# Ledger of designs, part 93: peptides against a protein of PDB entry 3ZN8

Target 1, 125 residues: chain A of PDB entry 3ZN8
Amino acid sequence: LEEYDKIQKKMEDVMEGKGKLTLRDVYAQIIALRKMGPLSKVLQHIPGLGIMLPTPSEDQLKIGEEKIRRWLAALNSMTYKELENPNIIDKSRMRRIAEGSGLEVEEVRELLEWYNNMNRLLKMV

## One batch from the design tools (peptide; made by RFdiffusion4, then SolubleMPNN)

Design b2_p25_5_s3 (from b2_p25_5, 16 letters changed)
Fold by OpenDDE base, seed 5:
Structure b2_p25_5_s3 (fold): chain B 125 residues (1-125), chain A 25 residues (1-25)
Amino acid sequence: as target 1 above (125 residues)
Amino acid sequence: EKEKELEKREQERLLQLLIAEEKKR
């Protein structure tokens, strides 16, 4: 609970423009969410999401959970410098991370693109 | 060609080990 609260506070600080979202923060959040149970349970705990999003099928939840697992493998293959400063991840680093995690380079790119999009959205708040 | 590809894979594996060691620090 305390670890989750620290992550939420850091997310709030980032949303308030007091900080920058890092992949370390993303990693910590994914781990915290996974401690709550499968993605299906996590989605049930997000107020209003069930009103705004169609209830994902069980198959979509499984696909999402596998994607998160693959992203964790990628994150587990990154250096501390890369986790703190994802913008240093070039093509060589992406390839290394992909090879280290058993992922395609495109999957690592997708994670980084997602991170960049999130960080852009947070800067607009 | 196959020998160069093997050497490249070994270098990549060595790099992965070095990164795993840096993460233990």
Scores: peptide ipSAE 0.109, ipTM 0.560, DockQ to the pose 0.022
Fold by OpenDDE base, seed 2:
Structure b2_p25_5_s3 (fold): chain B 125 residues (1-125), chain A 25 residues (1-25)
Amino acid sequence: as target 1 above (125 residues)
Amino acid sequence: EKEKELEKREQERLLQLLIAEEKKR
């Protein structure tokens, strides 16, 4: 619980423009969410999600959990410099991360695109 | 072809070791 509250507070600081979201922060957040239980339980704790999104099927939840597992493998294959500054990740680094994590280069690219989109969204708030 | 694939796997293993060592610092 205390680790989750620290991560939430850091995300709030980032949303307020007081910080930069890094892949290290993403990693910490994913670990905190996994400590809360299966993705199904995590989604039940998100206020308003059940109103704005159709309730995901059990199969969709399994797909989402597998995607998170793959992203953790990618994050675990990154250097500290890459986690702190994801913008340095070029094609050579993406390939290394993919090979180290047992992922396709496209899956690593998708993670980086998601991160970039999230960081843009947080700057617009 | 097989020798180049072995050399590539060894380079990948060396790179993983370097990454693991960088994570311990």
Scores: peptide ipSAE 0.110, ipTM 0.564, DockQ to the pose 0.022
Fold by OpenDDE base, seed 4:
Structure b2_p25_5_s3 (fold): chain B 125 residues (1-125), chain A 25 residues (1-25)
Amino acid sequence: as target 1 above (125 residues)
Amino acid sequence: EKEKELEKREQERLLQLLIAEEKKR
């Protein structure tokens, strides 16, 4: 609970423009979500999400959970400098991360694209 | 062609070793 509150506060600080979202923050969030249990349980505890999004099928939840697991493998293959400043991740670094995590380079690119989109969205709020 | 692929694998292995050392710090 205390770790979750620290992550929420960090997200609020980023949304207020007082901070930068890093892949270290993303890693911490994924770990906190996994401590809460399966993605299905986490989604049930988010107020209003069930109103805005149709409840994902069990198969969609499994696909999402597998994707998160693969992204964790990528994050675990990054250096501290890459986690703190993902903008330094070039094609050579992406390839290394992919090989170290057993992922395709495209999957690492997708994670970085997701991060960039999320960081842009948080700066617009 | 095979020699270039071997050099590429050796460079990849060296890079993984350097990263494993940075992760131990």
Scores: peptide ipSAE 0.102, ipTM 0.560, DockQ to the pose 0.021; fails the geometry check
Fold by OpenDDE base, seed 1:
Structure b2_p25_5_s3 (fold): chain B 125 residues (1-125), chain A 25 residues (1-25)
Amino acid sequence: as target 1 above (125 residues)
Amino acid sequence: EKEKELEKREQERLLQLLIAEEKKR
């Protein structure tokens, strides 16, 4: 509960323009969600998801769980400076992260694009 | 002091990543 409250407070601070979302924050959020159990249990705790999205099939849950696992591998292959300032990740760093995590460079690019989109959305709220 | 400790941890982590890449080749 205390780790979840710290994550929520940091998201609120980012929404108020008092901070920025970092990949370190993304990592902490994923780890906190993983402590709640499998992706199926996590999704049950998200209010309104059952109204906005059809109940994910078992196959969709497996795909989502695998994607989260792959993103954790990428995050674990980043330096502290990269986690705090993802904008420093150039093509050379992206390739190193991909090789270290056993991912395609495109999957690392997808994670960074997702992060950039989320960070933009949080700044608009 | 805290900045030097962070730099040391980052160097150690980078070295571990390089060693892990070499072990996969």
Scores: peptide ipSAE 0.116, ipTM 0.635, DockQ to the pose 0.018

Design b2_p25_5_s4 (from b2_p25_5, 16 letters changed)
Fold by OpenDDE base, seed 3:
Structure b2_p25_5_s4 (fold): chain B 125 residues (1-125), chain A 25 residues (1-25)
Amino acid sequence: as target 1 above (125 residues)
Amino acid sequence: ERERELDRRFREQLLQLLVAKKKQE
């Protein structure tokens, strides 16, 4: 619960323009979400947000869990400087991270692209 | 398509934050 509150506060600070979401924050959030399970149960109780987020099929859940495991491996292969400042990750760093995590360079690139997109979305809110 | 689970989880948290903020206002 304490870790969740820290992540929540960090996301609020980023949304207010007081900070930047880092890959360290992403890592912490993934771990916290894995511990709490799907929050979809909480959203189902919000009146008017009963937009059936299509419950991912069991197969889609498994694919999502595998992708999360692969991204955690990539994050665990990053240096502290890279986690705090993902913009310094060049082709050489991506290759090292990929080799250290047993991933393709393209998968590391996908993670970084996802992070960049998420950070842009948070700045627009 | 494989990024949907992380997107869903992050979106769920963002929605919770927005709802919590709206309740505090």
Scores: peptide ipSAE 0.174, ipTM 0.641, DockQ to the pose 0.208; fails the geometry check
Fold by OpenDDE base, seed 2:
Structure b2_p25_5_s4 (fold): chain B 125 residues (1-125), chain A 25 residues (1-25)
Amino acid sequence: as target 1 above (125 residues)
Amino acid sequence: ERERELDRRFREQLLQLLVAKKKQE
């Protein structure tokens, strides 16, 4: 719960334009989410959020967990500078990260693209 | 399809933040 609150506060700060979401923040968030389990279970305990988010099937959860494990491997293969400033990750760095994590370069690119999309969404809120 | 779970989890968190912000307002 404490890790979740820290991440929530960090996301609030980013949404208020007081900070930038980094891949370090993403890593921390992934770890916290894995500890809490499926957020759908957490949301079910919030009174009044009757928005039935479609609960993914057990198979979809497993596929999602595998992808998260792959992204964690990529994040663990990044330098501190890359985690803090993902925009410095060029093709050479991306290839190194892919090789170090046992991933395809495209999977590392997908992670970075996802990160960029999340930063854009946070700036729109 | 596979980008959907982390994206879903982040969207769910973002929605929770938006709801929490709206309740403070």
Scores: peptide ipSAE 0.174, ipTM 0.642, DockQ to the pose 0.227; fails the geometry check
Fold by OpenDDE base, seed 1:
Structure b2_p25_5_s4 (fold): chain B 125 residues (1-125), chain A 25 residues (1-25)
Amino acid sequence: as target 1 above (125 residues)
Amino acid sequence: ERERELDRRFREQLLQLLVAKKKQE
């Protein structure tokens, strides 16, 4: 519960422009969300949201879990400076991270692209 | 494209924050 509240507060701060989403924050969120299980069940109980969120199939969940595991390996291969400032990750750093994590460079690029998209989305809210 | 589980979970968390903010206004 305490870890969730810290993550929620951090996301609120980022959405209000009081903070920056980092890959360290992403790492913490992935770990917390894995502990809490599917949030879709919580959203279905929110009155007035009216949005039936599609429940992913079991096969989709397994594919997603493997992808998350691969991204965690990439994050674990990053330096503190890279986690705090992902924009410094150039092609040379991406290759090092990929080699250190047993991933393709494209998978590391995909993680960074996802992060950039999430950071843009948070700034629009 | 099928939304990745990580992206889905992150969006779900964002939606919860939005709903919480709307209830405080």
Scores: peptide ipSAE 0.087, ipTM 0.542, DockQ to the pose 0.216
Fold by OpenDDE base, seed 5:
Structure b2_p25_5_s4 (fold): chain B 125 residues (1-125), chain A 25 residues (1-25)
Amino acid sequence: as target 1 above (125 residues)
Amino acid sequence: ERERELDRRFREQLLQLLVAKKKQE
């Protein structure tokens, strides 16, 4: 619960323009997600958010968990400077991260593209 | 597209923030 509240507060700060989402924040959220389990278990504790989002099947959860595990390997292969400022990750850094994590360069690119899309979404709110 | 659990978590947090903001206005 404490890590979830910290991440929510960080997202509030980003939404208010007081902060920026980093890959360090992404890492913290992945760790919190793994500790708390599926979002359906978190939403059941929020009074009044009775929006029955379709719960993914057990097989979809396992596939999602494997992808998150691969992204954690990539994040663990990044430097603190790269986690704080992902925009410095060039082709050479991306290749190093891929080699260090046992991922394809395309998978590291996908993570960075996802991060950029999340930052764009946060700025539109 | 299989919704990645991470993407779903971020989207839900953003939605909660939007709802909270709308209640404060």
Scores: peptide ipSAE 0.150, ipTM 0.600, DockQ to the pose 0.193

Design b2_p25_6_s1 (from b2_p25_6, 16 letters changed)
Fold by OpenDDE base, seed 3:
Structure b2_p25_6_s1 (fold): chain B 125 residues (1-125), chain A 25 residues (1-25)
Amino acid sequence: as target 1 above (125 residues)
Amino acid sequence: SEERLKRQQALLELIQEFELKELEK
C-alpha cells in the first residue's frame, strides 16, 4: 500500500504541466489504468448506465494487457526528449526504440500513430 | 529549466519504482 501511494504522488508530480498531451502523460495514464483494473469492471458498478457495454471476453482482456505491456516496454526505451516531444521520433529513433524494447518497428509506429490521433482529437475539443 | 529537470527526475523515479514492483511479482 505504501508503495502504491508513493507511485501515485510521483505520477501527480510528473503531470503538473498544462499543455499538449505527451508520451509522458500516456505513460502515467497507463500506470493509473493498471491500478484501477479493467474499466469495464468499474463501469459495471455504476447504476443507471443501461448501456450494456459488451464486456470484453477474458481472452480479449489478456490480449489488451499484453499490448499495454508492449507499449510500456517501448515507452521505457524512449529518452526524456522523445517522451516530451514525440514528433522528433524519426525512422532511426523508431528502430532504436524497437530494438531496445524487443518489439517490431511496426508496433512502435502503431503506438506513435495512436498518440498522434489522440493529440489531434484533444486539440479539436 | 529547473522545473523541467524536476519533472524528469520524478519520471525516472516513477519508472524505477514500477520496475521494482514488477520484479517482485
Scores: peptide ipSAE 0.045, ipTM 0.490, DockQ to the pose 0.037
Fold by OpenDDE base, seed 1:
Structure b2_p25_6_s1 (fold): chain B 125 residues (1-125), chain A 25 residues (1-25)
Amino acid sequence: as target 1 above (125 residues)
Amino acid sequence: SEERLKRQQALLELIQEFELKELEK
């Protein structure tokens, strides 16, 4: 819990203004979630919720963890400018990121698409 | 410029913390 709070504070320092999400923010969120552990496990400790909520199987958790690991690899292969302004990432940059992270270009594209969708949702709030 | 530097430093710290955690696994 203490480590999670430290990450959240650091995340606030990285955060830009309300309504703007960067890939730096995404990175901070992923790290925070990994330190806290699976949200399902956290929710299981809440009285009454553990019985009502379908808990993902261990296999599902492993699949999710692997996906997150791949996204982190992609993020770690990005430049600061790309993390700050993901909209500058073109096909050439995506290919470089994919090669640097050992991923397929499609996996990098998927991450960027997810990011774009998140930004659209945040702008609607 | 100063704000950018601060954000860059914060990002580097987050990366470092993640790397340390991965090494502990």
Scores: peptide ipSAE 0.057, ipTM 0.504, DockQ to the pose 0.042
Fold by OpenDDE base, seed 5:
Structure b2_p25_6_s1 (fold): chain B 125 residues (1-125), chain A 25 residues (1-25)
Amino acid sequence: as target 1 above (125 residues)
Amino acid sequence: SEERLKRQQALLELIQEFELKELEK
């Protein structure tokens, strides 16, 4: 947790306040989620909160964690420009990112699709 | 801009540190 706090602080120092969601924001969010992981598990065991909080099975947690790890690998393989402006990521960039992260192109596409959907939703709000 | 480059470098360093920590985990 302490290490995650340090990472978060550094991330905050680097983060730019933009009106739109970027993959940099996604990166920060993933770090935050990992930081909250143990805490979330603790909160799930609090009587009364378990009804309100999602209580994924251990298997679901593992699957989710693995997916997050894969997404982090993809994000770590992106350039600063791509992180700030994911819309510039074309097929060529996507393939490069996939190769750099050891992922399938489809996994990178899934991440970008998720991002695009989230960004669209945020624009509607 | 120079400021942008500085932020970019800081981000890259952060990413590298994170990757190293994850690898050691």
Scores: peptide ipSAE 0.043, ipTM 0.507, DockQ to the pose 0.036
Fold by OpenDDE base, seed 2:
Structure b2_p25_6_s1 (fold): chain B 125 residues (1-125), chain A 25 residues (1-25)
Amino acid sequence: as target 1 above (125 residues)
Amino acid sequence: SEERLKRQQALLELIQEFELKELEK
């Protein structure tokens, strides 16, 4: 929990305080989530909550962790300009990112589509 | 802008710290 608080504080310095979510923000959030660990593991330490919450299986957690790791690899292969303004990522940039991260182009496309959908949802709230 | 540079530096520092901590595990 102490490590989580430290990463959250640093995340605030990186986050755009107002406006659209960027991939920089996504990166910071993923790091924060990894430091905290699975929500189910955090919540199980709270008295009275551990029994009632559906906890993902260990296999499901592992699959999720691997997906997050792949997305982090993609994000680490992006330039700061791309992280700040993901809409500039064209086919050429997407291929470069995929090659640099050891991912399929489709996986990078999936990340970008997820990001775009998230931004649309945030505008509706 | 100076603010943009500061945010970029903060991001790089965050990345570095994350990577170092992962290697220590």
Scores: peptide ipSAE 0.035, ipTM 0.500, DockQ to the pose 0.040

Design b2_p25_6_s2 (from b2_p25_6, 12 letters changed)
Fold by OpenDDE base, seed 2:
Structure b2_p25_6_s2 (fold): chain B 125 residues (1-125), chain A 25 residues (1-25)
Amino acid sequence: as target 1 above (125 residues)
Amino acid sequence: EKEREERRRALLELIKEFEEEELKK
């Protein structure tokens, strides 16, 4: 928990004054989530919350972890320019990223759609 | 522009720290 609070504070300090979320910010968030393990495990250590949260099945946790690993592979296959400006990623770039990461083009598209949705939500706040 | 570069460097350092900590586990 102490490591997480330090990570969150550092992340907030870095994101403060950034008018735009980038895929580098997404990368840092994914790494932070992996360090904490499943949020459900963290919340289970909070007295009284362990009873109210549907414990994701071990299978759901494994699926989530695999999805995160795939997204990290995609992010690691992107250029610096793509990480900073995801809007430049066209079909040709998506295909290159997919091939370089061993993913389907649809999985790369899903990551970009998720990013776009998060960026829209942040603009509404 | 200077402030943007400082934030960029801070982010890169943060990512590096996280990768190094993951490799140590």
Scores: peptide ipSAE 0.037, ipTM 0.454, DockQ to the pose 0.043
Fold by OpenDDE base, seed 1:
Structure b2_p25_6_s2 (fold): chain B 125 residues (1-125), chain A 25 residues (1-25)
Amino acid sequence: as target 1 above (125 residues)
Amino acid sequence: EKEREERRRALLELIKEFEEEELKK
């Protein structure tokens, strides 16, 4: 819970323009969520969401868990500079990360695209 | 507070869309 609160506070700071979301922050969030259990369970404990998110099916949870595991492998294969500044990750770096993590380059691209979309969303609100 | 809640909802929607997209693959 304490780790989750720290991550929420950091996300709030980023959303308020007090910081920049990095892949290091994403990594920390993924680790915290894994410690708390499935994202759906974590979300159910968040006061004020009021959105009864449909409980993902057991199959959806398994797919999500596997995807998170693969993304963690990619993140663990990144340098500190890449984690802090994901925009420096070019095709060569992406290939190195993919090879180091046992992933396809496309999967690393998907992670970066997700990060970019998240970062855009956080700036829009 | 309202803006933070809207951001949070948008984030959750993005996560949901991502999970749904992965399920279709």
Scores: peptide ipSAE 0.123, ipTM 0.573, DockQ to the pose 0.296; fails the geometry check
Fold by OpenDDE base, seed 3:
Order: structure tokens, then C-alpha cells, then sequence
Structure b2_p25_6_s2 (fold): chain B 125 residues (1-125), chain A 25 residues (1-25)
């Protein structure tokens, strides 16, 4: 719970332009979410939201869980410098991360693209 | 064997990058 509150505060600070979202923050968020279980379960306990949110099928949950597992493998294969400054990750670093994590380079690229898109969205708010 | 070689290459590349960064100091 304390870790989750720190992550939320960090996200708020980034949205206010007081900080930068890093892949370390993403890692911490993924770990916190895995400890709490699917956010969908938390949202299902909110009266009225459980009816409006399509419950992901069991198959969709499994796909999402596998994706998170792969992303964690990639993150665990990054250096501290890369986690703090993802913009330094070039093709050589991407290949190293892919090889170290047992992923395709394209999967590592997808993670970085997702991060870049999130970071852009946070800067627009 | 292939996976072990890939891990070895990844480690060697990481070491090389570290050495190159230290040489720039």
C-alpha cells in the first residue's frame, strides 16, 4: 500500500511537470499492481463500475499477464542508466536487452514505444 | 547451447559498453 501511494504521487508530480517518468517508475508500478492483483478486480468492487467495464475474458487476462511477464524480463535486463534514461537505448542496447531477456528485439521496441507514448500523454496534461 | 551463447554475447556487450564509458572519462 505504501509503495502504491508513492507511485501515485510520482505520477501526479510528473503530470504537474515536477518530475520525469522513467522505466524504473514503470517497473515499480507493475510490481505494485501484481501484488494488489488486477486493477479490474479493484474496480469491480466499486458500485456501478463493474457493470460498465467489460470484464476481460479469461483469455484476455492471460494474454495481458504474459505481456507483463515479458516486459518485466526486459526491464530486469536493463541497466540502471537505461531505466532512468530510456532515451539512451539504441539498437545495440535493444539487442542486448532482447538477448538477455529471451525476447525479440521487436518486443523490446514495443515496450519502449509504449513508454514514449505514455510520457508524451503525461506531458500534454 | 544457443541460449547460453546469446547470454554470453549480451554480457560481453554490456562489459564493452561499460569499458567505453570509463575510457571517455
Amino acid sequence: as target 1 above (125 residues)
Amino acid sequence: EKEREERRRALLELIKEFEEEELKK
Scores: peptide ipSAE 0.025, ipTM 0.467, DockQ to the pose 0.016
Fold by OpenDDE base, seed 4:
Structure b2_p25_6_s2 (fold): chain B 125 residues (1-125), chain A 25 residues (1-25)
Amino acid sequence: as target 1 above (125 residues)
Amino acid sequence: EKEREERRRALLELIKEFEEEELKK
């Protein structure tokens, strides 16, 4: 919980214009969530914005957990520069990341799209 | 600013710890 709270404070700083959300921040959040145990239990205690929103079913939570594991593989295949500045990730970089992580390029694209959406939301709040 | 830097360092440490764990696997 303490590690997660630190990450949430980082997100708050971003919302206040005091920082930038990066994929490295996302990576840290995923790690913290996994250390806390089953995502279903964690989600009930997450204030405001998280990686996942409450889902109507346990099956969707499990799917989400698997997706997060895949996203971690993708993140582990990124360079520091890519994690800090995801906007530099072009088609060539996406293919490399996909190959390095054993994922489809579409899954890497999905992660980047999620990041972009989250970053937009944080700037609007 | 100090509090922000402390949070940033905590985040970086968390990432480092995980990267080290993954590298050991």
Scores: peptide ipSAE 0.033, ipTM 0.436, DockQ to the pose 0.051

Design b2_p25_6_s3 (from b2_p25_6, 13 letters changed)
Fold by OpenDDE base, seed 5:
Structure b2_p25_6_s3 (fold): chain B 125 residues (1-125), chain A 25 residues (1-25)
Amino acid sequence: as target 1 above (125 residues)
Amino acid sequence: KEEEEKRRRALLELIEEFERKELEK
């Protein structure tokens, strides 16, 4: 837990300095979440936290884990330039990423749409 | 530009640290 908190703090410091979310930041967050996975499950079983944190059903957890796994495959198929500046990802790049990750183009589009929505929300804060 | 590069390096180091630790699992 202490190690996780130190890493999260370092990540926050980097993100605050950039003033924008990138897909590299998303990648780092996903890796952090995977590292925290068992601990997160333990925390969900703490009485009182389960009331504040809607405990996703086991099926919802599996669906979420599979979605994250697929998004990681897409992210791993991106260039560093694309991870840093996702706005450069055109139809050709999106197709390449999909082919390289074994995903449908629509799944890559969904990831980018999610990123764009998150980045819009962060700009409003 | 220099501060941006510093932040970029810090982020890359953080990612590499995560990847190394993940591979050790």
Scores: peptide ipSAE 0.034, ipTM 0.441, DockQ to the pose 0.043
Fold by OpenDDE base, seed 2:
Structure b2_p25_6_s3 (fold): chain B 125 residues (1-125), chain A 25 residues (1-25)
Amino acid sequence: as target 1 above (125 residues)
Amino acid sequence: KEEEEKRRRALLELIEEFERKELEK
């Protein structure tokens, strides 16, 4: 929990002055999620909630962890300008990012689509 | 420019901390 609070504070410092979600913010959130572990494990420590939450199977946790690792690899292969302004990522940039991260171009596209969907959702709130 | 550099440094520090903690596991 103490480590999580430090990551949250750093995430706030990174997000400071921005009214929109960036891939930098996504990176910080992924780090925070990995430090807390699966939310299901965190919630299992809350008395009374452990019985009501469908515990993801160990296989589902592994799949999720692998997807997160792949997304982190993609994010680590982006320039600061791309992290800050994901809308500049064209087909050539996606290919470079995929090659640099050992991913398929489709996986990089999936990450960007997820980001775009999150931005649309946040604009509705 | 100064604010952008501050944000860039904060991001780098976050990455470095993450990498260090992953290597310690």
Scores: peptide ipSAE 0.037, ipTM 0.453, DockQ to the pose 0.040
Fold by OpenDDE base, seed 1:
Structure b2_p25_6_s3 (fold): chain B 125 residues (1-125), chain A 25 residues (1-25)
Amino acid sequence: as target 1 above (125 residues)
Amino acid sequence: KEEEEKRRRALLELIEEFERKELEK
């Protein structure tokens, strides 16, 4: 909980003054979520909650965790300007990010596409 | 500029903290 609070405070400092979702916000949220990992596992053991939530299979959880780890590597390879304004990421930047993170360019493109879709969804709310 | 620098420092701190914790695993 203390670690989560530290991440939240840092996230607030990063998010201050922006009404638009950025990749830095995504990064901070992923970090916060990973810090809550043990808590999430505890919540799955609460009687009634595990029955109400279609829990993904253990294999699906592992695949998801690996994908998140790969996306974090990509995010760590981005500049502050890219994290703040993902729309500036061209093919050259994607290649650099992919090479720096040990990913394929397509995986970086998938992350950006996911972000764009999320940002569109948030504008509809 | 000052607010942008503050945000940049906060982001770098998040990254550094993450990297340290990943190395500890």
Scores: peptide ipSAE 0.058, ipTM 0.457, DockQ to the pose 0.039
Fold by OpenDDE base, seed 3:
Structure b2_p25_6_s3 (fold): chain B 125 residues (1-125), chain A 25 residues (1-25)
Amino acid sequence: as target 1 above (125 residues)
Amino acid sequence: KEEEEKRRRALLELIEEFERKELEK
């Protein structure tokens, strides 16, 4: 319980003033989901951090455990620069990430497309 | 810049803590 409160407080500090979602944020959310459920539930318990992180889109709810594992493999194969600025990931980088993670290039593209869609939604808020 | 660096460090520490706990399982 004490560790959970520390994690919540750190998440609050990090999320306050982040104007841009990165793939590192996605990675952290995936790991948190696997341990305790959606980060959104954790953030909902924080008064005033009504970060309307877009409610998991129907697509996020459909992310099966297997898809999450595959996306984690892709994220683990990315460089820090790529995680911070996913827009730099070109076809060559996607291929490297796919090869390093044992995924198809199309699966890496799907992850990036999902990220881009989330980032667009966040810019509308 | 300094506040941004603090937030970055806090995020990295958080990720590291999660990774450590996942590896312990």
Scores: peptide ipSAE 0.051, ipTM 0.427, DockQ to the pose 0.053

